# Designs tried in a protein design run: peptides against a protein of PDB entry 5Z08. Part 35

Target 1, 168 residues: chain A of PDB entry 5Z08
Amino acid sequence: RQKDEWAKKTSSLMKQLDWFIGEHLGAMLAAEELGGPVVGELMEIDPDDLSAGFNAHGKLKKATSQPDLDRRQRRIDDIWGPQDEQGQAHKRKRGADEALAASAEMRDLIEQLMNKLVEAGGDNSATYVEIPRESAAARFLVRSKVAMFHPNDARRLRLVDFGRDLDD
Target 2, 222 residues: chain B of PDB entry 5Z08
Amino acid sequence: GLPRLIDAIEEASKIPAKRRQTPIKPTIEKLTTHLYTHGASPDSLLRLADLLTLRNHLDQASLAAITRNLYPSSTVSDEVVLRFIGALGHGQLKPTLALQALFLRWLVMVYHLLENPGVLGQVYGVLFDLLDTAAIRPQLCHLLALVTRRKHVRPFRIQAILTLSRQTGGDPNLTGLLRVFKNYYPEIIVGDATKGRASAFKHPDPQWRQHLDEIQQRRSEA

## One batch from the design tools (peptide; aimed at target 2 T53 L82 R83 V123)

Design b2_p16_1_s4 (made by RFdiffusion4, then SolubleMPNN; from b2_p16_1, 11 letters changed)
Fold by OpenDDE base, seed 3:
Structure b2_p16_1_s4 (fold): chain B 168 residues (1-168), chain C 222 residues (1-222), chain A 16 residues (1-16)
Amino acid sequence: as target 1 above (168 residues)
Amino acid sequence: as target 2 above (222 residues)
Amino acid sequence: SAERAAADAAIAALLA
């Protein structure tokens, strides 16, 4: 009974988290990846804003050709054809695509982290997920104190074991 | 006057709340009202700094209320600054981290009133070593952004911030501080971890600033 | 903050 209630509660929370990732967090993470504000500084980012890109100060910029921006930012700048209605639709679509990509990255990362935690069977050394890059998703989890990097390897991320701290 | 209010609070601070003959809250309210209206003289600031930084029986809400109303009527002495700096970090005798954050915020807001801004530069190492304390990091980075000079930007500190930035998932305050460092040493590579938006270190409380300016203007006219 | 809410949701999801 308690296990079933726990499972239901877990499922409900996972659904809520998935919803939150898809509806809100994905866009914010995408904005951060594009050089926008860090998640939490701006509560609502319109996908349309993602299409406009961000300047070095994290403000919405008009298409300026700065070469060293991250590949995703370059792709946004490359699609800046003329401001026709079709161009705006493409921009909106692109912003939505970046938000979806960020959402997928966050979901995948959480899933991997949770799976490793379960597989490790209490061995903290085995709970690390190898991350290909320091994504906005990874940074968000660390800032939120949900995850932590390996002290000697920033490519290894694990969930913070909140359960152990309660038993001590 | 303000000195008498401080006297009463100092005496009350020595006694546990449950053993006080009179509630301290009305006296705290009178103090905060006075501070809001007139500010604190240098002498009063020192006494209040001791009340805020030394372990006593005052409740956290009262300490926070005093800190939020700690308008200097004139300058802020090195001694006052050092009391607040000495209160930072972990320890049973130190104020709560929440209160420490308020102290750092206060130092940011009164930085232009310091008798000797260089005093913060002298204790730069102490401040810098506290960057790992997450609860005070935002205000600490802001203060360090104001205080940092070329002499403070050393390779070991650059590396320390970079390491801490990775460990914190690119805290925007650390990124902001790295940007300040980069102003002195443009060759500093702000790693991929810092691609996020840096904190702009805006004034923490524009209304507080405006009110402080009003208090300071009254002094200049006297 | 949205970050805190997300963190809380993530924590809640992890603790569940």
Scores: peptide ipSAE 0.018, ipTM 0.416, DockQ to the pose 0.043
OpenDDE base, seeds 1, 2, 4, 5: peptide ipSAE 0.016, 0.019, 0.016, 0.017; ipTM 0.283, 0.410, 0.408, 0.414; seeds 2, 4, 5 fail the geometry check

Design b2_p16_2 (made by RFdiffusion4)
Pose (drawn by RFdiffusion4):
Structure b2_p16_2 (pose): chain A 102 residues (1-31, 98-168), chain B 214 residues (1-190, 199-222), chain P 16 residues (1-16)
Amino acid sequence: RQKDEWAKKTSSLMKQLDWFIGEHLGAMLAAEALAASAEMRDLIEQLMNKLVEAGGDNSATYVEIPRESAAARFLVRSKVAMFHPNDARRLRLVDFGRDLDD
Amino acid sequence: GLPRLIDAIEEASKIPAKRRQTPIKPTIEKLTTHLYTHGASPDSLLRLADLLTLRNHLDQASLAAITRNLYPSSTVSDEVVLRFIGALGHGQLKPTLALQALFLRWLVMVYHLLENPGVLGQVYGVLFDLLDTAAIRPQLCHLLALVTRRKHVRPFRIQAILTLSRQTGGDPNLTGLLRVFKNYYPEIIVSAFKHPDPQWRQHLDEIQQRRSEA
Amino acid sequence: SAVAAIAREYYAKARA
């Protein structure tokens, strides 16, 4: 099957993203850098793991967030995540993976 | 003759205007004239794109003059297209929004000359996420309308464009893009973009006809 | 990919 290539591509891409977060983004967030990288990655991992966990239940895809988390602000500004409209301490990913003809 | 002019504009591009041993306006005009007559080669286009896209000491009037006369001879590379794409939106590395509107207008006018038009499809999200930026929205919509294929019409983008249409009170350029979306998915709840400058289209055609000669 | 390579080159120049 062609499945593990979609796995190989994902494991490869995940590493490239983590490199980008550590090398470039954490430093930008500081204005320590190492702390920012770890929390951004944890948050993205939590965000992505849940989006698929819901499959169809669009309502269950929110993760609790500290009050003034800069990582969530960046992710929302970058249009990769969205706050819950009723309160801003829960967050969801934008659901890039959902496709009508997937 | 053209590379020599670019070499001069490149050097002047590195130092402030008052420190220049010569006014640059006469050299910018020579370049503009040459581009009007002969077009820009693939390599010259790449160098000009760097001058238009990277922060340098060139003034706005000179950059706009160059952009307006950027008729390609032959084709447009991915290297050129991506530089203009990377120049879009807000950020300290990026050019003015006015120049960005000119670049987007230019990409629509040269869309048929791209070596790899699919490259715009590979950065579709980059273009789309910028629709909120009103200063460049009309040009963004026209380009997105040419670039949109079925694979790009995803539910999150459908919802995002509908929300933006409601919040802006109904931008006709947004509804024009939604029309293109509906062509791929008629299930969706309901300006046919014209060429932005016909004279420029005509002048480009004349210059492009030289490719048939040998 | 090609896009990433071109982008890295461009942003390397831009950050310089």

Design b2_p16_2_s1 (made by RFdiffusion4, then SolubleMPNN; from b2_p16_2, 9 letters changed)
Fold by OpenDDE base, seed 2:
Structure b2_p16_2_s1 (fold): chain B 168 residues (1-168), chain C 222 residues (1-222), chain A 16 residues (1-16)
Amino acid sequence: as target 1 above (168 residues)
Amino acid sequence: as target 2 above (222 residues)
Amino acid sequence: SRIDEIMARYMAKALA
């Protein structure tokens, strides 16, 4: 019974999470990887905004015409901004590809984390996934208090088991 | 020898202080004396990292004393580094913030002995996300100043430091870290955040450094 | 669940 309820809740959560990853989170994670704002500060990032790049402050470059802010902003734009016009279509495609890649990475990470939680059968020591790198996806899960690093190994990540803490 | 002392402390760490047959303090004093005289081998260093970072029944004074005498006789492995990094932050299973500050200070002082300094770069975000924790911020900024490379200097991190600097009233350690970022990207507008006093990130303990050098020199002669 | 609450908060913020 509890396993079935957990499976139903997990399935519902996974559907909601998959939707959220695909529609919103992927672009935001891609923005963070590109040096944009931390996920949770900017909730609406269009893939087109990813192509425009971010200023040194992690804010979307608004096409504001003001000339004098232009030189220092241009240097930031030259470092982090699009170089050539022909690169815009390649950049839109790149932005979309980066959002898709970020979405895929988040889905894969969540799947691994959930699988390990199920396989562990309540052994917290067996619930850790080895992460190859600290990604925006991993950081997001930790910031959201959905996941935590191993207390002795920052390359190991696990889901926070909210179900067990209620039975104690 | 050192392994036998560690064995005794490991066994004692499993038992609450009130249930121990013998006081652990004399064994801790022998351990710290040995560490001060000879340093810790890579194997011993890993075992000591576990004692320092895992939840056990050792008292805070003993843990601090071990950390203050944690001289490596050789190199520091990735595994040892990751034990200390994983022990950082808020949580019931984590060491106290005071002890975490000592771990970060230790990592700064032994940075040149890391087998792979790149391991800290791989966990850069974990370290960076802890900058809001005031109790460990000074040592954390110092460590980040050593670890930071061009790939870590991202717009969101620049903004995060600027925001935190404003919120803290211009913490000198954050200003110091922002200057390190500016070395990689001179065009970074630091605004009023850099007008303040910046930390120079000097070596935390020159006497500890000298003693470490003496221990390391004995290894090269053997 | 706490995860549901977190996700709901993120969704609510994303929809606002």
Scores: peptide ipSAE 0.015, ipTM 0.249, DockQ to the pose 0.022
OpenDDE base, seeds 1, 3, 4, 5: peptide ipSAE 0.015, 0.014, 0.007, 0.018; ipTM 0.251, 0.251, 0.241, 0.388; seeds 1, 4, 5 fail the geometry check

Design b2_p16_2_s2 (made by RFdiffusion4, then SolubleMPNN; from b2_p16_2, 11 letters changed)
Fold by OpenDDE base, seed 4:
Structure b2_p16_2_s2 (fold): chain B 168 residues (1-168), chain C 222 residues (1-222), chain A 16 residues (1-16)
Amino acid sequence: as target 1 above (168 residues)
Amino acid sequence: as target 2 above (222 residues)
Amino acid sequence: SRIDEIMARFMAEALA
């Protein structure tokens, strides 16, 4: 009975987390991934300033034609640019697809992080998930203090164990 | 008990070492032994924080020994935190920079025991403005890495770290702090972070942590 | 629970 209640409660909580990711967080993560505002950042930062990035001098890089910046800027322009009605429908569809992709990435990443924590059996070195890229999802987990990067390898991410993890 | 030891040290701290009738060292040793064994209650922590941060006639070795054994048996209040923060920086009435570094290290090691971690966020600017002080920078960067939230990551602070990093020849602690900032501003170029020049901000003293956990566990069982 | 804590942290960061 108590195990069943715990299982039901855990299942209910997981459903609530999944719902929150799908209904709210996914779209915000997609916007961040496309070069929009960082999730939870109020628009006080000029989007143009964010898009330019910071140079080694901490100054906003003037939009030099780097192809990857052009891709992000194109994505921003694709999101925010004045496009005709057909362009708006395509933008909405693309935005929805990107929100779904971001939601899926977050869900998968949480699952991997949880699985690695269980598999490690207390070995902190074994708790790291290898991430292919520093995604909006990964950064959000770190900002939320739910995950942390490996100190020497930004490709490795682990779940913070809220019950134990001042131990690392 | 601990309160009586603190009373004796407080009274001795008012008197120059050359004018004391009795050596204070044996009392300091009793205090540090007691702290190591039992930790300090919130009330005792406050009194010890005053002894450590206020100008008195205690010698630097005694102050350092107390700080190294300052195990909380319970939580750490905002008032205790603010005593240590108020002791930071330059000035004739401030503790030595070496002692300030120990205070910052202590705050890092007890961060999880703060009654309100938000108190450090409120004084973030005060901490950040001390980054140019080389003697305390390592521990200061570590503390800031723990405390940093979105509201603290601002363009002017990003620029300040980048500027200071250049001026210092790429201090690994500043690079580590900049890596924390990059989580909020992905566009930040963290130069040599991939080349192992960023501080990992590992726990400063694993043995101290283990001993703290033993003290804290005894509290949960009582 | 761990999931409750994750949810709380997500909401705090997303709604800040």
Scores: peptide ipSAE 0.495, ipTM 0.770, DockQ to the pose 0.062
OpenDDE base, seeds 1, 2, 3, 5: peptide ipSAE 0.490, 0.494, 0.489, 0.492; ipTM 0.776, 0.776, 0.766, 0.771

Design b2_p16_2_s3 (made by RFdiffusion4, then SolubleMPNN; from b2_p16_2, 8 letters changed)
Fold by OpenDDE base, seed 3:
Structure b2_p16_2_s3 (fold): chain B 168 residues (1-168), chain C 222 residues (1-222), chain A 16 residues (1-16)
Amino acid sequence: as target 1 above (168 residues)
Amino acid sequence: as target 2 above (222 residues)
Amino acid sequence: SRVSKIMAELMAKALA
């Protein structure tokens, strides 16, 4: 029973993640790979934009995370948005192909990282996946604090073991 | 004017060379002559960036000729920069690596005309990840040398360059980039990899620079 | 489970 519920929950989560990667994250990662904004990087608000973001009482208006995503997405849309119909079709096709590639890379990387974590049996040295390049996917996982590079080898990536901190 | 030449090339770019009623080469020559004489306005520059970076039926020689004459008459917008950055890397929809090298060279040569130089800092990771691509590495290292700030110099990037330097037998461009990193963090142990010849990242084309300056001076007088 | 927590964190970070 519990194994089946876990398998169903894991399957449901994997489907949700797969959907999320395909519908949202893949496009954002593709935008990063295409020279758009970095996913999950706190844009160092330009000191000038920081100054503009202070209300008259010197408090940083809590930049709700939403405006930055919307501004970034808008900037991506402005930069990559529809030009003429044919340019739009080529841009849309290119964007779709890059989003698919980024989605596939993220899925594969997550799968490898998860497999290594399970196989390592608690040996942190065995949890590293060798990555061929510092992809947007790899960078996103590190910025998200979900993964870490090996301190001495930027080609080695591992998941952060959130489970150990709960058992201690 | 330049907009009409771009219109004609845009229309021709939609049609395979074998199906064109008229040769495009004379129109490309008129365009490149106009660009050499007057430069490209921000609007024209964006349209030309799309012609250069989007898949179309223009031949490589024409694309290279346009890129070599792509003198901005004014500033270079973030949008134009990001078109060229988005054209980098491997893929069937990407320009050839030879053309990508020309784009990177162009970005180096117009770096001082960027409306927001910080835009390249935002895409630093994208540029850095392409260092394994040997065909564009010289120009990438030069661009990264201009763009690198203290915030970009991270332990993982230091290790990545060191590893790639070992794998490439000490590429002088990578050694040059490591020296730039060391300017921000003198304690970086560059090891034997930096004992070799480093690129000085000199301006790629002094004649192109001089001609750009002449075009830019006309803007200040207008 | 460890996997569910990692997935939840990943989704939370990607939605933030």
Scores: peptide ipSAE 0.025, ipTM 0.231, DockQ to the pose 0.032
OpenDDE base, seeds 1, 2, 4, 5: peptide ipSAE 0.024, 0.024, 0.022, 0.023; ipTM 0.270, 0.258, 0.295, 0.284; seeds 4, 5 fail the geometry check

Design b2_p16_2_s4 (made by RFdiffusion4, then SolubleMPNN; from b2_p16_2, 9 letters changed)
Fold by OpenDDE base, seed 3:
Structure b2_p16_2_s4 (fold): chain B 168 residues (1-168), chain C 222 residues (1-222), chain A 16 residues (1-16)
Amino acid sequence: as target 1 above (168 residues)
Amino acid sequence: as target 2 above (222 residues)
Amino acid sequence: SRIDEIMAKFYAKALA
């Protein structure tokens, strides 16, 4: 009975996590991959800095030239402006596809990290997942203190053990 | 006691209404009566939050009745708050938008009882991104008005709310939220789109507040 | 649960 309740609670929590990834986090991660703001760092950016724009690397550009304001206004207008039919549909579709891809990557990465932790049976050396790239998903996991890189190999990522056994 | 009532409802929630041996309504009525009289402990609140936010076979009327009687007898934990926040948005596994609006209203009414009000500030982005959902917007704007701090008032959010205000024809709740933003950044130009009456974000239910205060006073005497 | 903690950290970082 308690195990079944725990399994149901765990399953429910996984569904909530999956939803959060799909509905919110995936889009933010996709924006980061596209050179948008770093997830969770934008909140630390001064409003004046935000007005200056983001460079192609998601870093605040210094308030240089007029064209970047127009591009941002276009991007805001593209996001929130009237649906001019064809071009906005393609951009929305691309954005949706990238959000889906980022969501899938995050889900897969979390699953791999959790599976490796279970499989390792307490051997910390066996808990590392090999990542093909330093993705926005991987960086976010590290910044959120959910995962950590291997000290000598940034291609290896492990779940932070929060001292609670998965069975508790 | 309350735990036994919750146990019975949890078990019933696993079974479709048509397959239940006994009607759940009498047990729900006992639960809501108990909640109205005594409130819910932190442990009971967590269990009830799970019942309200997780997909189960409870009917919408029962879920709404529980939510309307969800008086905390003490504090509200971060875990309880996060359950309700996690239940917001679109999706087949999510509660109905009507129930989500009740959750947001509840969070507004119990905001002063949160163990850590900062937890809502940590989920500010999730809340803000739901402003386009008309069904929950009034309660969401009210909650954001309580939660907003200087760190949350960013140019992209200012622009987003201005744009949404234009698109909605000047929703008074959005105008109210913009006024809160302007308290932190007076230079925010609330353009012509906000010529409408701003919501004052008054307490949603004064009778509920009074009853909550009575329940909370009994705790201080114990 | 570990998942609750992960979600809490995600919320804190994504929405901070």
Scores: peptide ipSAE 0.302, ipTM 0.425, DockQ to the pose 0.054
OpenDDE base, seeds 1, 2, 4, 5: peptide ipSAE 0.288, 0.318, 0.334, 0.328; ipTM 0.342, 0.430, 0.496, 0.484; seeds 2, 4, 5 fail the geometry check

Design b2_p16_3 (made by RFdiffusion4)
Pose (drawn by RFdiffusion4):
Structure b2_p16_3 (pose): chain A 102 residues (1-31, 98-168), chain B 214 residues (1-190, 199-222), chain P 16 residues (1-16)
Amino acid sequence: RQKDEWAKKTSSLMKQLDWFIGEHLGAMLAAEALAASAEMRDLIEQLMNKLVEAGGDNSATYVEIPRESAAARFLVRSKVAMFHPNDARRLRLVDFGRDLDD
Amino acid sequence: GLPRLIDAIEEASKIPAKRRQTPIKPTIEKLTTHLYTHGASPDSLLRLADLLTLRNHLDQASLAAITRNLYPSSTVSDEVVLRFIGALGHGQLKPTLALQALFLRWLVMVYHLLENPGVLGQVYGVLFDLLDTAAIRPQLCHLLALVTRRKHVRPFRIQAILTLSRQTGGDPNLTGLLRVFKNYYPEIIVSAFKHPDPQWRQHLDEIQQRRSEA
Amino acid sequence: SERRRQLAREYAESLA
């Protein structure tokens, strides 16, 4: 099957993203850098792992967030995540993976 | 003759205007005239794109003059297209929004000359996420309308464009893009973009006809 | 790409 290539590509891409977060983004978030990288990654991992865990239930895809988390602000500003409209301490990913003809 | 002019504009581009041993306006005009007559080669286009896209000491009037006369001879590379894409939106590395509107207008006018028009499809999200920026929204919509293929019409983008249409009170450029979206998915709840400058299109065609000569 | 990175460094220094 062609499946492990979609796995190989994902494991490869995940590493490239983590490299980008550690090398470039964490330092930008500081303005320590290492702390910002770890929390951003944990948050993206939690965000992604849940979006698929819901499959169809669009309502269950929110993760609890500290009050003034800069990682969530950046992710919302970059249009990769969205706050819940009723309160801003839960967050979901934008669901890039969902496709009508997937 | 053209590369020598670019070499001069590149050097002046590195130092402030008052420290220049010569006014640059005469040299900018020579470049503008040469581009009007002969077009810009693929390599010259790449160098001009760097001058238009990187932060330098060139003034706005000179950059706009260059952008308006950026008729390609032959084709437009991905290297050139991506530089203009990377120049879009807000950020300290990026050019003014006014120049960005000119770049987007230019990409529409030269869309048929891209060596790899699919490259715009590979950055579709970069273009789309910038629709909120009103200063460049009309030009963004026209370019997105040319670039949109079925694979790009995803539910999250459908919802985002609908929300933006409601919040802006109904931008006709947004509804024009939604029309293109509906062509791929008629299930969707319901300006046919014209060429932005016909004389520029005509002048480009004249310059492009030289490619048939040998 | 490399020429571009070189120009970006020179321009950044000049602007600074």

Design b2_p16_3_s1 (made by RFdiffusion4, then SolubleMPNN; from b2_p16_3, 7 letters changed; failed a check: too like the target's own chain)
Amino acid sequence: SARRAALEAELAASLA

Design b2_p16_3_s2 (made by RFdiffusion4, then SolubleMPNN; from b2_p16_3, 6 letters changed)
Fold by OpenDDE base, seed 5:
Structure b2_p16_3_s2 (fold): chain B 168 residues (1-168), chain C 222 residues (1-222), chain A 16 residues (1-16)
Amino acid sequence: as target 1 above (168 residues)
Amino acid sequence: as target 2 above (222 residues)
Amino acid sequence: SARRAALEAELAESLA
């Protein structure tokens, strides 16, 4: 009974997390990847805001300022070709695509981190996931104190095991 | 005048609130009103810095109110600066981290009035070593962004910011400070940690700035 | 005011 209730609660939490990632967090992470605000400073980021891009200060670009473009930002400006109706549709689509990509990256990272934690069977050294890059997703998890980097290797990320840190 | 108000508060600060015969709040309000209207002379600033930084029986709200109204009517001496810097960090004898953040914010807002801006450069290491203290980091990074010169941008400090940035999940204030470092050494490989938002280090309080400028202008006309 | 504005501008430029 208790195991089944725990399994149901865990499943419910995972569904809620998946929903939160898809509906809210993905857009915010996409904004951060595009040089926008760090998650928690701007709660409502519409796909249209993602399409507008961000300046070096993480503020929405006003139409006139050409900031020095990080590679993803160059892609936004390259998509900000001429203001034709087709250009606006492509911009909105791209903002949505970046949010979806960020959502997928976060989901995949969480899944990998959880799987490694379960597989490690108690060995903290085996709980690390190798990350190809320091993504907004990885940074968010670290900032949220849900994950931590290996002290000597920034390519290795693990979940904070709140259960074991209580036993050690 | 202001000296008499400071005298009264200094005497009251020696006595626990429960043992005071007179409420201190009206005297604090008179002080803050005077400071808002006229600012503080260099001598008054030093006395107020001691009241703010030394352990006494003043309540946190009173200390914060004085700090928020600490308009210099003139320049800010090295001694005043060093009192506030000495009050930073961890310890039972030090002010609260919330009050320390207000001190750092104040130093940012009065930086242009320092008699010797180089004094902050001399204590750069002390300031830099406090970057791990999350509660003061935003204001500390802003102050360091103003103070940083090429001589301060050392490999070990670059690495320290990079490490701390990763550990904090890309704190935008650290990213902002690292961008300042990169201006002196463009070759600094700012890893993916700095692709995030950097703090612009805007003036913390435009209204406070305007009011300070009005106080400073009145002195130049006198 | 001008010195502060210059420092703020330098800082803004440094962050740009």
Scores: peptide ipSAE 0.029, ipTM 0.616, DockQ to the pose 0.018
OpenDDE base, seeds 1, 2, 3, 4: peptide ipSAE 0.031, 0.030, 0.018, 0.007; ipTM 0.633, 0.567, 0.606, 0.617; seeds 1, 2, 4 fail the geometry check

Design b2_p16_3_s3 (made by RFdiffusion4, then SolubleMPNN; from b2_p16_3, 5 letters changed)
Fold by OpenDDE base, seed 3:
Structure b2_p16_3_s3 (fold): chain B 168 residues (1-168), chain C 222 residues (1-222), chain A 16 residues (1-16)
Amino acid sequence: as target 1 above (168 residues)
Amino acid sequence: as target 2 above (222 residues)
Amino acid sequence: SERRERLAEELARSLA
């Protein structure tokens, strides 16, 4: 029973995380990869703040009531500059594809990090994931204090084990 | 005048708020109004720097209000600069990191009024070693961007900032500072850790700048 | 499993 409730909660959280990655984070990470504003300069990133997007200086924009999709697209448009209508459509498609790619990368990275943490059985040395590159996803997790690089190897990333501090 | 206001605040700063006979807030408001209107002379700046940087019984809001209105009417002496630099870092006797960030921001905004800009270059190491302090890093990087010269761009500092950039997930302020380093040594490999938009180190407060210019203009006419 | 959930929660909190 408790295991099943826990599994359900975990599943629900993963769904929420997947939603957040897909609906909010992916576009921002894609924008960062494209040389846009960096995500997570704020220690506490409100999803609504994330959805508001960043100005050309990487500062949070005021949350507008506009749909999140339009905000994401606007950020990409701000990176690529004004183009003609055909260029805008192509930019929109490219931006969407890049957001999807960034979302997939973030999901995969989180999954790997979580798997390594579980497999390590409490051995911190075994919790590191080897990353092929310092992606926007990896950087975001570090800025968010969710992950940390190995002190001597920037290709090795691990989750911060918050659970140990709660059990002690 | 301003000296009398500072005297009153200095005396009040020695006494816990609960033991003061009169609220200090009205005097702080008079001080900040005076500073906004006339600025602070070099002598007044030094006294105010001591009030801001030394441990006393003034509340954080008052200290922040003074700092936000700390318009120099003239130049900023080395001694004033060194008070603010000496107040940086960790320790029970140090101002809060929030206040330290305001000091660094102030130094950025008054950098062009320093009697000796080289003084910051002399304490470059002290400033650089504080880059790991996240709360002050944005303003610290901005100040370092102004202060950095070729002599400061050393291999160990290049490596330190690269390492810290990785550890912070590519803090845009560190990336901005690395770009300043690259201006002196183009061969510096910034690596993937610095992918993304660097801070442009724009003036922190254009309105404050404009008001400072107005205060400084009055001095040139006198 | 609990550690993954706490981590997912913290990730979700840090990401949210």
Scores: peptide ipSAE 0.026, ipTM 0.570, DockQ to the pose 0.024; fails the geometry check
OpenDDE base, seeds 1, 2, 4, 5: peptide ipSAE 0.023, 0.022, 0.019, 0.021; ipTM 0.303, 0.496, 0.540, 0.572; seeds 1, 2, 4, 5 fail the geometry check

